# Ledger of designs, part 3: peptides against a protein of PDB entry 2KNC

Target 1, 74 residues: chain A of PDB entry 2KNC
Amino acid sequence: KGPDILVVLLSVMGAILLIGLAALLIWKLLITIHDRKEFAKFEEERARAKWDTANNPLYKEATSTFTNITYRGT

## One batch from the design tools (peptide; made by RFdiffusion4, then SolubleMPNN)

Design b1_p8_5_s1 (from b1_p8_5, 6 letters changed)
Fold by OpenDDE base, seed 1:
Structure b1_p8_5_s1 (fold): chain B 74 residues (1-74), chain A 8 residues (1-8)
Amino acid sequence: as target 1 above (74 residues)
Amino acid sequence: QELLEQFL
């Protein structure tokens, strides 16, 4: 029985589709891992910048709490 | 092996 030409064609098409899908999944996985590492590094740098800002002797809190000692709520 | 025997 010669190779069923339909089975050969479908197997080649299926193999191309599976290779293409596998390549897209690997590509997406690599990007997703890269982006997560870059985002984690960015959040570490942001956390460090927040620590440096908290230790900045020129940092004045935008919120000044004034306790009005003369406000007797009658 | 069976898959290769389909090509022979």
Scores: peptide ipSAE 0.035, ipTM 0.630, DockQ to the pose 0.034
Fold by OpenDDE base, seed 4:
Structure b1_p8_5_s1 (fold): chain B 74 residues (1-74), chain A 8 residues (1-8)
Amino acid sequence: as target 1 above (74 residues)
Amino acid sequence: QELLEQFL
């Protein structure tokens, strides 16, 4: 009757540790998935804002290309 | 970018 009590105690301790570790892994996984989705959305919105800026007729690039009508390149 | 490094 001695080995069964030690096996029960070790199994209960092991189960508590495994549940705690599983909860931490699930929590970390949920945060990591959330943060990656939010970051991907933020980078997509930032990319769209750059495209909208490039297509915005109010966005004057600091560099305007003027065709010099008097420049007949040789 | 610096605000995101505080949460890692």
Scores: peptide ipSAE 0.035, ipTM 0.641, DockQ to the pose 0.050
Fold by OpenDDE base, seed 3:
Structure b1_p8_5_s1 (fold): chain B 74 residues (1-74), chain A 8 residues (1-8)
Amino acid sequence: as target 1 above (74 residues)
Amino acid sequence: QELLEQFL
Protein backbone atom coordinates (compact mmCIF):
# COMPACT_ATOMS: atom_id res chain seq x y z
CA LYS B 1 0.00 0.00 0.00
CA GLY B 2 1.69 3.26 -1.10
CA PRO B 3 1.52 6.20 1.37
CA ASP B 4 -2.06 7.46 1.47
CA ILE B 5 -1.73 10.64 -0.64
CA LEU B 6 -4.47 12.33 1.44
CA VAL B 7 -2.62 11.57 4.73
CA VAL B 8 0.64 12.92 3.23
CA LEU B 9 -1.07 16.13 1.99
CA LEU B 10 -2.89 16.70 5.32
CA SER B 11 0.34 16.05 7.30
CA VAL B 12 2.30 18.56 5.15
CA MET B 13 -0.49 21.17 5.46
CA GLY B 14 -0.69 20.56 9.23
CA ALA B 15 3.12 20.87 9.58
CA ILE B 16 3.13 24.21 7.65
CA LEU B 17 0.28 25.56 9.83
CA LEU B 18 2.03 24.43 13.06
CA ILE B 19 5.36 26.02 11.95
CA GLY B 20 3.51 29.27 11.07
CA LEU B 21 1.66 29.28 14.42
CA ALA B 22 4.89 28.50 16.34
CA ALA B 23 6.68 31.37 14.53
CA LEU B 24 3.83 33.80 15.44
CA LEU B 25 3.88 32.64 19.10
CA ILE B 26 7.70 33.07 19.29
CA TRP B 27 7.38 36.52 17.66
CA LYS B 28 4.62 37.58 20.12
CA LEU B 29 6.69 36.26 23.06
CA LEU B 30 9.80 38.20 21.94
CA ILE B 31 7.75 41.43 21.54
CA THR B 32 6.09 40.94 24.97
CA ILE B 33 9.51 40.43 26.64
CA HIS B 34 10.95 43.44 24.77
CA ASP B 35 8.03 45.74 25.72
CA ARG B 36 8.24 44.70 29.42
CA LYS B 37 12.01 45.43 29.48
CA GLU B 38 11.56 48.79 27.71
CA PHE B 39 8.78 49.79 30.13
CA ALA B 40 10.86 48.74 33.18
CA LYS B 41 13.72 50.89 31.80
CA PHE B 42 11.33 53.83 31.23
CA GLU B 43 10.04 53.62 34.84
CA GLU B 44 13.65 53.45 36.13
CA GLU B 45 14.59 56.54 34.05
CA ARG B 46 11.43 58.34 35.28
CA ALA B 47 12.23 57.42 38.90
CA ARG B 48 15.85 58.63 38.40
CA ALA B 49 14.58 61.91 36.86
CA LYS B 50 12.45 62.49 40.02
CA TRP B 51 15.54 61.89 42.20
CA ASP B 52 17.62 64.26 40.01
CA THR B 53 14.94 66.98 40.51
CA ALA B 54 15.40 66.61 44.29
CA ASN B 55 19.17 67.18 43.81
CA ASN B 56 18.68 70.08 41.36
CA PRO B 57 20.97 72.88 42.71
CA LEU B 58 18.44 75.36 41.25
CA TYR B 59 15.58 73.80 43.28
CA LYS B 60 14.78 76.14 46.14
CA GLU B 61 12.24 74.54 48.45
CA ALA B 62 8.96 76.48 48.21
CA THR B 63 9.00 76.45 52.04
CA SER B 64 11.12 79.35 53.25
CA THR B 65 11.49 79.29 57.03
CA PHE B 66 11.08 82.95 57.96
CA THR B 67 12.37 83.54 61.49
CA ASN B 68 10.31 86.49 62.67
CA ILE B 69 12.97 88.46 64.64
CA THR B 70 10.14 90.55 66.20
CA TYR B 71 8.48 87.45 67.73
CA ARG B 72 9.60 87.50 71.35
CA GLY B 73 7.83 84.39 72.53
CA THR B 74 7.31 84.99 76.16
CA GLN A 1 1.15 49.04 37.69
CA GLU A 2 -1.92 46.72 37.66
CA LEU A 3 -3.59 48.56 34.70
CA LEU A 4 -0.36 48.27 32.68
CA GLU A 5 0.01 44.52 33.33
CA GLN A 6 -3.36 44.10 31.51
CA PHE A 7 -2.04 45.77 28.30
CA LEU A 8 1.53 44.33 28.38
Scores: peptide ipSAE 0.043, ipTM 0.647, DockQ to the pose 0.039
Fold by OpenDDE base, seed 5:
Structure b1_p8_5_s1 (fold): chain B 74 residues (1-74), chain A 8 residues (1-8)
Amino acid sequence: as target 1 above (74 residues)
Amino acid sequence: QELLEQFL
């Protein structure tokens, strides 16, 4: 008795769908791993830049507080 | 932060 032609067709269709789904999952996994590594590197570089800024004697805070002596006189 | 965690 040869393999049932319907079973062969359904098995091939199922295999194609599983390969397609597996390829999408692998692709998503590779992107997710890449993006998490790049984001972790970006946050490390940002944390380093913030630390270097906090210890840099050339860093002037963007907030200049001018006490207007004239405003304390009304 | 929460919006970026949805894409990661």
Scores: peptide ipSAE 0.040, ipTM 0.659, DockQ to the pose 0.043

Design b1_p8_5_s2 (from b1_p8_5, 6 letters changed)
Fold by OpenDDE base, seed 5:
Structure b1_p8_5_s2 (fold): chain B 74 residues (1-74), chain A 8 residues (1-8)
Amino acid sequence: as target 1 above (74 residues)
Amino acid sequence: EELLKLFL
């Protein structure tokens, strides 16, 4: 009984489709993991820059609150 | 290999 050429063709086609889908999923997963790590590092550096600015004695807050001791709100 | 043995 010769190999059923149809079963061989369908199996090869199915294997190519599965390999192609797996390659796309792996590629998307690698990019997604890379982008998440880079974004987390960027947000950490941004957070650190904000903390360094808050601890910098040269940083004047744009808002000075003067309490007027004579203003008793009527 | 086992799939090829099913068709020989």
Scores: peptide ipSAE 0.039, ipTM 0.671, DockQ to the pose 0.034
Fold by OpenDDE base, seed 1:
Structure b1_p8_5_s2 (fold): chain B 74 residues (1-74), chain A 8 residues (1-8)
Amino acid sequence: as target 1 above (74 residues)
Amino acid sequence: EELLKLFL
């Protein structure tokens, strides 16, 4: 059986499409893993910055206690 | 050519 030219053409087209799709999936996976690692580092640095801010002697708590002197609790 | 003979 000579190579069916239609089967050869379809197999080459299919192989190109599969290689292209595989390359896009690998690329997307690598970016997604990179972004997750970078985001995890950013959240760790942000957590450390919050700890440093909590120990900052210049930190004023945003909590102002207003004592309503006119409130007569019954 | 030989790889094509493996699939056809």
Scores: peptide ipSAE 0.046, ipTM 0.698, DockQ to the pose 0.044
Fold by OpenDDE base, seed 2:
Structure b1_p8_5_s2 (fold): chain B 74 residues (1-74), chain A 8 residues (1-8)
Amino acid sequence: as target 1 above (74 residues)
Amino acid sequence: EELLKLFL
């Protein structure tokens, strides 16, 4: 039986589609892992900046204590 | 030819 030209064409098309899909899945996986590592690093840097702000002598607490001078407690 | 004989 000679090679079925239709089977050869369909197998080559199927192989190209599977390789293309596999390459896209690998690429998406690599990006997703990269983005998660970069996001984790960004949140760590943001946490460090918040701790540095807590030790900053220029940081004024947003809480102003107002003493009501008209409050005569019973 | 030999590789085609493995799939056909």
Scores: peptide ipSAE 0.045, ipTM 0.696, DockQ to the pose 0.040
Fold by OpenDDE base, seed 3:
Structure b1_p8_5_s2 (fold): chain B 74 residues (1-74), chain A 8 residues (1-8)
Amino acid sequence: as target 1 above (74 residues)
Amino acid sequence: EELLKLFL
């Protein structure tokens, strides 16, 4: 009995489809890992920009405390 | 955040 040509053909087609699907899954996984790292970096940069704004030496507080030297609390 | 984790 020679190799069943139909079984060989279907096995080769199935192997090509599985390799293609595996390549797409690996590609999707690499993109997902990349996007997570980029998003984490973006949130770190955004957090840092908020801290840098709080430490801005040009920031004048909108509230100035004036001591009224003429206020004699009776 | 969890929904973004599922679709991104």
Scores: peptide ipSAE 0.059, ipTM 0.735, DockQ to the pose 0.047

Design b1_p8_5_s3 (from b1_p8_5, 6 letters changed)
Fold by OpenDDE base, seed 2:
Structure b1_p8_5_s3 (fold): chain B 74 residues (1-74), chain A 8 residues (1-8)
Amino acid sequence: as target 1 above (74 residues)
Amino acid sequence: LELLEKFL
């Protein structure tokens, strides 16, 4: 039986598609792991900045309390 | 090659 040229062509095409899909999945996995580590680092840096602000004696809370002197409660 | 010839 000579090599079935159609079976060889379809097998090579299938192998290229599977390798391409595997490469895309590996690439997406690596990016997703990288982005999660970078986001975790960003949230840690943000948490550290909040702690530093809490220990800063010059920090003024942005919350101003306005007392409405015209409010006559029932 | 021989392994491929056994499947074809």
Scores: peptide ipSAE 0.046, ipTM 0.683, DockQ to the pose 0.037
Fold by OpenDDE base, seed 3:
Structure b1_p8_5_s3 (fold): chain B 74 residues (1-74), chain A 8 residues (1-8)
Amino acid sequence: as target 1 above (74 residues)
Amino acid sequence: LELLEKFL
């Protein structure tokens, strides 16, 4: 039985498509892992910036609490 | 290779 040329062509096309799909899935996985690491780093830097603000002796709180000593809750 | 020849 000679090689079925149609089966060989379809198998080669299928292999190329599967390799291309696998490469795209690997690429997407690498990007997704990279983005998760970058996001984790961004949240760490944001947490550090909050600590640095708390340690800044020039930081003035935007909220001032005034105790109204004359407030009689009627 | 021989396994591929058995399916072809």
Scores: peptide ipSAE 0.042, ipTM 0.670, DockQ to the pose 0.036
Fold by OpenDDE base, seed 4:
Structure b1_p8_5_s3 (fold): chain B 74 residues (1-74), chain A 8 residues (1-8)
Amino acid sequence: as target 1 above (74 residues)
Amino acid sequence: LELLEKFL
């Protein structure tokens, strides 16, 4: 039997749609991997900056605690 | 498989 022209047309249309969907999934996967690598690098740089700050004797904590010894909680 | 044989 010759190829059913309708089956061939529908299979080609289905293949084009699947290729388009696969390309979008690959693109999203590549972006997601890129963003995770960039975020991991950012957290590593932030961790290094925190360690460098801990070794700097000139660093003052932005938060000072003031204990009001005169505050009677009434 | 049997469904595919019906179209071949």
Scores: peptide ipSAE 0.026, ipTM 0.577, DockQ to the pose 0.028
Fold by OpenDDE base, seed 5:
Structure b1_p8_5_s3 (fold): chain B 74 residues (1-74), chain A 8 residues (1-8)
Amino acid sequence: as target 1 above (74 residues)
Amino acid sequence: LELLEKFL
């Protein structure tokens, strides 16, 4: 009984499709993990720069709040 | 193994 050539062809085609899909999923997963780690590092560096600016005695806030003692909100 | 035995 020779191997069913159709079963061999379908099994090879199915294996190629599964390997291709697995490779795309692994690639997307690696990129997504890389991008999240890099983004977390950039947000930490940005947060640190904001804290360093807040502790700098030369930093002037762009917003001066003047309390108008005569403004009673109606 | 049983799948391989069907091809031999």
Scores: peptide ipSAE 0.034, ipTM 0.635, DockQ to the pose 0.032

Design b1_p8_5_s4 (from b1_p8_5, 6 letters changed)
Fold by OpenDDE base, seed 4:
Formats: sequence, structure tokens, C-alpha cells
Structure b1_p8_5_s4 (fold): chain B 74 residues (1-74), chain A 8 residues (1-8)
Amino acid sequence: as target 1 above (74 residues)
Amino acid sequence: LELLELFL
């Protein structure tokens, strides 16, 4: 029995669609892995910059606490 | 196996 030409055509069309979908999923996966690595690197660099700022003797805290010694809470 | 029997 020769291959059913309709089954061969539908199988080739299905294979092309599955390859296209697989390529899009692989592409999305590669981008998602890349973006997570870049974000992790950015957060590490931001963490280092905070540590360097905390060790800088010229850094002044932006928040000054004023204690009013004359405030008698009535 | 059943899919292969459809082609034979």
C-alpha cells in the first residue's frame, strides 16, 4: 500500500507547526534565562554599591532624628 | 505501536 498522500501532507504540516512552536519556546527560554542572569548581576552590583557606601566615612545618613528634650507630652 | 499499525 502506498503512503496516503493526505496523511503525509498533514504529518508534514503538523511537523512544521511543531518545529515552529518548539523554536519559539526555545527562544523564549533562552531570553528568560538571559534576563534572569542579567538581573541577578544587576542586584549583585547594587548590593556591592550599598556596601561601599556604608563603608564610606563621607556618607551621611539622609535621616536625622531630632529629639526635642523640652517636649512634655501633655 | 497502534499508530505504526495504522501505516502498515
Scores: peptide ipSAE 0.034, ipTM 0.639, DockQ to the pose 0.031
Fold by OpenDDE base, seed 2:
Structure b1_p8_5_s4 (fold): chain B 74 residues (1-74), chain A 8 residues (1-8)
Amino acid sequence: as target 1 above (74 residues)
Amino acid sequence: LELLELFL
C-alpha cells in the first residue's frame, strides 16, 4: 500500500503548525522574561534615584511654613 | 508505530 498522500499532506501541515505555535510560545516566553528583568531594573534605578534625592543638598521640601501674622489667638 | 508504517 503506497503512503496515503492525504495522510502525508495533513501530517506535514500539522507538524508545520505545531512547530510554528511552539516557536511563537518560546518567543513570547523569552520576551516576557526579558521585559520582567528590564522592568525590575527600571524600578531598582527609580528606587536609587529616590535615595539620591533624599541625600541631595539641593532638595527643597515641598512644605512651606507660613506664619499667619493676623492670627489673634483667643 | 502507525507513523512508522506510513514510511514503509
Scores: peptide ipSAE 0.049, ipTM 0.687, DockQ to the pose 0.036
Fold by OpenDDE base, seed 3:
Structure b1_p8_5_s4 (fold): chain B 74 residues (1-74), chain A 8 residues (1-8)
Amino acid sequence: as target 1 above (74 residues)
Amino acid sequence: LELLELFL
């Protein structure tokens, strides 16, 4: 019985579609892993920048706490 | 194996 040419054509089309879908899934997975690594690095750099700001002797806190010595809470 | 039998 010769190979059913319709089954061969559908199997080749199905294989091409599955390979294409697999390639897109692998690509999306690689990007997602890359983006999570880059985001983790960015959060680490932002954490370091806060430490560097705290150690900057020129940093004036924008919040001055004035103790009102005349505040008698009635 | 079954996919290979489809070609035979």
Scores: peptide ipSAE 0.046, ipTM 0.681, DockQ to the pose 0.039
Fold by OpenDDE base, seed 5:
Structure b1_p8_5_s4 (fold): chain B 74 residues (1-74), chain A 8 residues (1-8)
Amino acid sequence: as target 1 above (74 residues)
Amino acid sequence: LELLELFL
């Protein structure tokens, strides 16, 4: 029996759709992994900047606490 | 193998 032309056409169409879907899933996975690595790096750099500010001898706190020795709380 | 039998 010669190849059923409908089965061949449907199998080729199905294969193309599956390859396309697989490529989209791989692409989405790669982007998602990339974005998570970039976000993790950004949060690490932000954490380091906070630590470097705390250890910087040139950092002056914008807040000065004055103890008012004349304040008698009611 | 089964996909090749479609052509025989």
Scores: peptide ipSAE 0.042, ipTM 0.670, DockQ to the pose 0.034

Design b1_p8_6_s1 (from b1_p8_6, 5 letters changed)
Fold by OpenDDE base, seed 4:
Structure b1_p8_6_s1 (fold): chain B 74 residues (1-74), chain A 8 residues (1-8)
Amino acid sequence: as target 1 above (74 residues)
Amino acid sequence: LDLLEKFL
């Protein structure tokens, strides 16, 4: 029996669609891995900046606590 | 296998 031309055409179309979908999944995976590595570096740099801040005796906290001694909560 | 045998 010769190859069914319709089965061959549908199999080729299906293969092209699967290759296209696989390429999109690989692309999304590569971006997701890249973004996670970049975010991990950013959190590491932010952690280092906090340690450097803790070791700097000239660092003043951005939050000033003002205690209003005259505030009677009525 | 049985589906493939039906088309061959």
Scores: peptide ipSAE 0.037, ipTM 0.634, DockQ to the pose 0.030
Fold by OpenDDE base, seed 5:
Structure b1_p8_6_s1 (fold): chain B 74 residues (1-74), chain A 8 residues (1-8)
Amino acid sequence: as target 1 above (74 residues)
Amino acid sequence: LDLLEKFL
Protein backbone atom coordinates (compact mmCIF):
# COMPACT_ATOMS: atom_id res chain seq x y z
CA LYS B 1 0.00 0.00 0.00
CA GLY B 2 1.42 3.44 -0.84
CA PRO B 3 2.01 5.81 2.11
CA ASP B 4 -1.28 7.35 3.28
CA ILE B 5 -0.56 11.01 2.55
CA LEU B 6 -3.18 12.09 5.14
CA VAL B 7 -1.45 10.05 7.89
CA VAL B 8 1.92 11.56 6.88
CA LEU B 9 0.54 15.14 6.89
CA LEU B 10 -1.24 14.69 10.25
CA SER B 11 1.86 13.05 11.82
CA VAL B 12 4.15 15.89 10.64
CA MET B 13 1.65 18.52 11.87
CA GLY B 14 1.33 16.70 15.22
CA ALA B 15 5.13 16.43 15.58
CA ILE B 16 5.61 20.18 14.85
CA LEU B 17 2.89 21.08 17.40
CA LEU B 18 4.42 18.79 20.07
CA ILE B 19 7.95 20.18 19.45
CA GLY B 20 6.59 23.75 19.61
CA LEU B 21 4.70 23.03 22.85
CA ALA B 22 7.76 21.31 24.38
CA ALA B 23 9.99 24.27 23.42
CA LEU B 24 7.51 26.75 25.00
CA LEU B 25 7.33 24.66 28.21
CA ILE B 26 11.16 24.42 28.43
CA TRP B 27 11.48 28.18 27.75
CA LYS B 28 8.88 29.06 30.43
CA LEU B 29 10.56 26.68 32.90
CA LEU B 30 14.02 28.23 32.29
CA ILE B 31 12.66 31.79 32.74
CA THR B 32 10.76 30.79 35.91
CA ILE B 33 13.92 29.21 37.40
CA HIS B 34 16.01 32.25 36.40
CA ASP B 35 13.55 34.74 37.94
CA ARG B 36 13.35 32.73 41.19
CA LYS B 37 17.17 32.65 41.46
CA GLU B 38 17.42 36.40 40.80
CA PHE B 39 14.68 37.12 43.38
CA ALA B 40 16.38 34.85 45.95
CA LYS B 41 19.69 36.68 45.33
CA PHE B 42 17.96 40.07 45.74
CA GLU B 43 16.37 39.01 49.07
CA GLU B 44 19.76 37.64 50.25
CA GLU B 45 21.51 40.93 49.35
CA ARG B 46 18.73 42.86 51.16
CA ALA B 47 19.12 40.63 54.23
CA ARG B 48 22.95 41.10 54.16
CA ALA B 49 22.56 44.89 53.89
CA LYS B 50 20.35 44.81 57.03
CA TRP B 51 22.92 42.70 58.94
CA ASP B 52 25.87 44.85 57.76
CA THR B 53 23.99 47.98 58.93
CA ALA B 54 23.40 46.41 62.36
CA ASN B 55 27.12 45.48 62.69
CA ASN B 56 28.46 48.84 61.40
CA PRO B 57 29.66 50.91 64.43
CA LEU B 58 29.42 54.05 62.23
CA TYR B 59 25.69 53.53 61.56
CA LYS B 60 23.58 56.29 63.08
CA GLU B 61 19.87 55.62 63.27
CA ALA B 62 17.96 58.32 61.40
CA THR B 63 15.22 58.12 64.08
CA SER B 64 15.81 59.60 67.53
CA THR B 65 13.19 58.77 70.16
CA PHE B 66 12.64 61.59 72.68
CA THR B 67 10.67 60.78 75.81
CA ASN B 68 8.69 63.92 76.60
CA ILE B 69 8.41 63.76 80.43
CA THR B 70 5.99 66.74 80.32
CA TYR B 71 3.50 64.94 78.02
CA ARG B 72 0.37 64.35 80.03
CA GLY B 73 -1.84 62.35 77.72
CA THR B 74 -5.31 63.70 77.65
CA LEU A 1 10.74 6.64 4.72
CA ASP A 2 11.42 2.86 4.34
CA LEU A 3 10.26 2.19 7.94
CA LEU A 4 7.03 4.15 7.33
CA GLU A 5 6.52 2.40 3.96
CA LYS A 6 6.80 -0.97 5.79
CA PHE A 7 3.91 -0.07 8.18
CA LEU A 8 1.57 1.36 5.61
Scores: peptide ipSAE 0.055, ipTM 0.706, DockQ to the pose 0.034
Fold by OpenDDE base, seed 2:
Structure b1_p8_6_s1 (fold): chain B 74 residues (1-74), chain A 8 residues (1-8)
Amino acid sequence: as target 1 above (74 residues)
Amino acid sequence: LDLLEKFL
């Protein structure tokens, strides 16, 4: 029985598709790990900036208290 | 080819 050329063609096509899918999954995994590490660094830098602001004597609170002199309490 | 023909 000669090699079934259709089985060989379908197996090669299937192998190429599986390799392509595996490469895309590996690529997606690598970028997802990279992006999570970059986001973790960004949140750490943001946390440090908040601590530096809390220790900065030049920090002014964004909250201003206004006394309403016209408020007649019931 | 010969090895593939033995598994097919």
Scores: peptide ipSAE 0.062, ipTM 0.724, DockQ to the pose 0.035
Fold by OpenDDE base, seed 3:
Structure b1_p8_6_s1 (fold): chain B 74 residues (1-74), chain A 8 residues (1-8)
Amino acid sequence: as target 1 above (74 residues)
Amino acid sequence: LDLLEKFL
């Protein structure tokens, strides 16, 4: 029985589509892992920047806590 | 090729 040329064509088309889909999934996975590492680094750098700000003797907190000693909550 | 020919 000669190779069913339709089965061969459909199998080649299916293989190309699966390889293309696999390549896109791998690419998306690599980007997602990269972005998560970059985001984790960015959060670490922001955490360090808060520590550096706390160690800056010239930093005035933008939030002044005023304790209203006359506030009788009625 | 010969192994694929046995499945087709």
Scores: peptide ipSAE 0.056, ipTM 0.710, DockQ to the pose 0.037

Design b1_p8_6_s2 (from b1_p8_6, 5 letters changed)
Fold by OpenDDE base, seed 2:
Structure b1_p8_6_s2 (fold): chain B 74 residues (1-74), chain A 8 residues (1-8)
Amino acid sequence: as target 1 above (74 residues)
Amino acid sequence: TKLLELFL
């Protein structure tokens, strides 16, 4: 029997769709891995900045303690 | 052709 033209056309269309979907999944995977690596670097830099601040003799705590001398606690 | 003829 000669090639069923409809079967050939549907098979080619299906193959193109599967290749396109596979390419999109690979692209999304690569981006997701890239973004996770960038986020990990950002959190590492943020952690380093916190340590550098803790060791900086110019760091002033935002919290000041005031003693209320007028407080008569009964 | 021959491989396609096996599936059609």
Scores: peptide ipSAE 0.054, ipTM 0.707, DockQ to the pose 0.034
Fold by OpenDDE base, seed 3:
Structure b1_p8_6_s2 (fold): chain B 74 residues (1-74), chain A 8 residues (1-8)
Amino acid sequence: as target 1 above (74 residues)
Amino acid sequence: TKLLELFL
């Protein structure tokens, strides 16, 4: 039984496609892990920036709470 | 080689 040239050709094509798909999946996985690490770092930096703002003695809160002593809710 | 011979 000589090697079925069609089976060999289809197996090689299938192997190339599977390797290509595996490489794309690995690449996507690496990017997804990278993006999650970068996002976690960004949220940490944003949290730190909020703490630094709270420690800034020059920070004036944009929200002024005025107690309207004359508000009689009817 | 022998594993390939099982599938060919």
Scores: peptide ipSAE 0.046, ipTM 0.688, DockQ to the pose 0.037
Fold by OpenDDE base, seed 5:
Structure b1_p8_6_s2 (fold): chain B 74 residues (1-74), chain A 8 residues (1-8)
Amino acid sequence: as target 1 above (74 residues)
Amino acid sequence: TKLLELFL
């Protein structure tokens, strides 16, 4: 019995499709991990920048609070 | 074994 040419062709096509799908899944996984690491780094840098601003003696708040002594709330 | 028997 020679190899069934149809079975060979379908098995090769199936193998190529499975390899392609596996490669796409690996690629998507790598990108997703990369993007999550970059986002985590960005949020850490943003958090650090807030702390560095709070510790900077040259930082001037843009908002001034004035107490109106004459305001009686009526 | 069974996959090899498909080609014999």
Scores: peptide ipSAE 0.040, ipTM 0.658, DockQ to the pose 0.031
Fold by OpenDDE base, seed 4:
Structure b1_p8_6_s2 (fold): chain B 74 residues (1-74), chain A 8 residues (1-8)
Amino acid sequence: as target 1 above (74 residues)
Amino acid sequence: TKLLELFL
């Protein structure tokens, strides 16, 4: 039996669509992995900068606590 | 094989 030309055409069209979809999924996966690695490096650098600031004896905390000793809590 | 024989 010769190949059905309609089945061959539909199979080629389906294969092209599946390859295109697979390429888009691979591309999205590569970008997502790249962005997660870059974000992880950024958070690591930010964590190091906080540790370096904590070790600086000239660092003053931005938060000051004022205790009002005259507040009688009514 | 049997599934391929249905379409060939």
Scores: peptide ipSAE 0.033, ipTM 0.630, DockQ to the pose 0.031

Design b1_p8_6_s3 (from b1_p8_6, 5 letters changed)
Fold by OpenDDE base, seed 2:
Structure b1_p8_6_s3 (fold): chain B 74 residues (1-74), chain A 8 residues (1-8)
Amino acid sequence: as target 1 above (74 residues)
Amino acid sequence: EELLELFL
């Protein structure tokens, strides 16, 4: 049987499509892992900034105690 | 050649 030119063409096209799809999946996986690590680092830096704010002598608590001078408790 | 024999 001579080389089936149609089978060879379809196999090459299929191989190119599979390699392209595999490359896109690997690329997406690498980006997704990178983005998750960067997001985890960002949340850690944000948590550290919140702890630094709690020790900041300029931090005024949002809680104002108002003493009601008209409250005569029985 | 061997890879072509797999498809023939």
Scores: peptide ipSAE 0.051, ipTM 0.712, DockQ to the pose 0.039
Fold by OpenDDE base, seed 4:
Structure b1_p8_6_s3 (fold): chain B 74 residues (1-74), chain A 8 residues (1-8)
Amino acid sequence: as target 1 above (74 residues)
Amino acid sequence: EELLELFL
């Protein structure tokens, strides 16, 4: 018995659709893994910059509080 | 915005 032509056509169409869907899923997976690695690197660099700022004796806080001892609140 | 989140 030769292959059923309808089964062959449906199997080829199904295979093309599954390959297309698999390619999209692989693409999304690769992007998601890339973005998570880049974000993790960014948070590590930000954490390092925060620690370096805390240990830098030249860092001056952007906010200076001046207490005017002559200000009588009247 | 939601359609862009589907493709990222």
Scores: peptide ipSAE 0.103, ipTM 0.805, DockQ to the pose 0.060
Fold by OpenDDE base, seed 5:
Structure b1_p8_6_s3 (fold): chain B 74 residues (1-74), chain A 8 residues (1-8)
Amino acid sequence: as target 1 above (74 residues)
Amino acid sequence: EELLELFL
């Protein structure tokens, strides 16, 4: 008895669909990993910019705290 | 890289 033509057709269609789904899942996984690495790099660069600003001798804090020596909180 | 999301 030769292979059932319907079983062969359904198995080929099923294999194509599974390969397509696997390719989409791999693609989405690669993008998601890429975006997480780019976001982690952006947050690291933002953190470094904050540290570099804090160590820059030209950075003058916009906030000057004046202690009012005449303020006796009653 | 954002231009590739517009094609899916």
Scores: peptide ipSAE 0.100, ipTM 0.806, DockQ to the pose 0.084
Fold by OpenDDE base, seed 1:
Structure b1_p8_6_s3 (fold): chain B 74 residues (1-74), chain A 8 residues (1-8)
Amino acid sequence: as target 1 above (74 residues)
Amino acid sequence: EELLELFL
């Protein structure tokens, strides 16, 4: 029984499609991991910059405490 | 355009 030419053609086409799909999935996975690492580093640098801003003597707290002098708590 | 966002 020689290899069925149809089975050989379909197996080669299927292998090319699977290799192409696997390459795209690996590529997307590598990008997604890269972007998440870069974003995590950016958020760490931003967190550090917020700590430096919190120690900045020019930082004015946005919290204004309004004491309502007319509030009689019963 | 949507296919380019898959590779960016």
Scores: peptide ipSAE 0.111, ipTM 0.815, DockQ to the pose 0.072

Design b1_p8_6_s4 (from b1_p8_6, 6 letters changed)
Fold by OpenDDE base, seed 5:
Structure b1_p8_6_s4 (fold): chain B 74 residues (1-74), chain A 8 residues (1-8)
Amino acid sequence: as target 1 above (74 residues)
Amino acid sequence: LELLELLL
């Protein structure tokens, strides 16, 4: 019996759709992993920048606390 | 291969 042309056509269409869906899922997975790694790196760099600011000898605190020696809180 | 032989 020759191959059922309808079964061949539907199997080829199904295979193309499955390959296309698999490629889209792989692509989305790769992007999602990339973006999460880039975001994690950005948050690490922000955390480091906060520590580097605290250790910078040129950092001047915007707030100066003055103790008034003559202030008796009465 | 077996899936292609089932079609023939």
Scores: peptide ipSAE 0.037, ipTM 0.658, DockQ to the pose 0.036
Fold by OpenDDE base, seed 3:
Structure b1_p8_6_s4 (fold): chain B 74 residues (1-74), chain A 8 residues (1-8)
Amino acid sequence: as target 1 above (74 residues)
Amino acid sequence: LELLELLL
């Protein structure tokens, strides 16, 4: 039985398509993992920046509580 | 290689 040239051709084409698809899936997976790590780092840096803002002596609270010394609660 | 021989 000679090799079914059609079966060999379709198997090679199928293999190339599967390799290409696998490479794209691996690439997308690597990017997705990278982006999740970068996003986690970004949220950590934002959390740190919020703590640094709380300790920033230049941060004037928008809410000044004035204790009215003349408030005699009747 | 053996899986390719089984298909052929």
Scores: peptide ipSAE 0.040, ipTM 0.672, DockQ to the pose 0.040
Fold by OpenDDE base, seed 4:
Structure b1_p8_6_s4 (fold): chain B 74 residues (1-74), chain A 8 residues (1-8)
Amino acid sequence: as target 1 above (74 residues)
Amino acid sequence: LELLELLL
């Protein structure tokens, strides 16, 4: 029984489609891992900058509370 | 194996 030429052609087409899909999945996986590592680094750097601000004795809060001693609310 | 038996 000779190889069914149609089965060979369909198997080759199926293999090419599966390789293409696998390449797209690998590419998406690599990007997703890269972006998660970069985002984790950014959140760590942001957390560190917040700690450095809290430990800076020269840090002045942007909010100054002024108590008006003469304000008798009506 | 079955796909190879279908091809032969």
Scores: peptide ipSAE 0.039, ipTM 0.663, DockQ to the pose 0.038
Fold by OpenDDE base, seed 2:
Structure b1_p8_6_s4 (fold): chain B 74 residues (1-74), chain A 8 residues (1-8)
Amino acid sequence: as target 1 above (74 residues)
Amino acid sequence: LELLELLL
């Protein structure tokens, strides 16, 4: 019996679709891992910039505590 | 091989 040309065509088409889908899934996975690493680096750099701002001697807290020497608690 | 022989 010669190869069922329909079965051969459907199997080749199915294999191409599966390879294409697998390639897209691998590509999406690689991008997702890359983006998560880049985002983690961005959050680390942002955290470092916040610490540098808190240790900046130019950062004057807007809250000056004035001791009112005239408050005689009676 | 068997899958190719089944296809052929």
Scores: peptide ipSAE 0.040, ipTM 0.672, DockQ to the pose 0.034

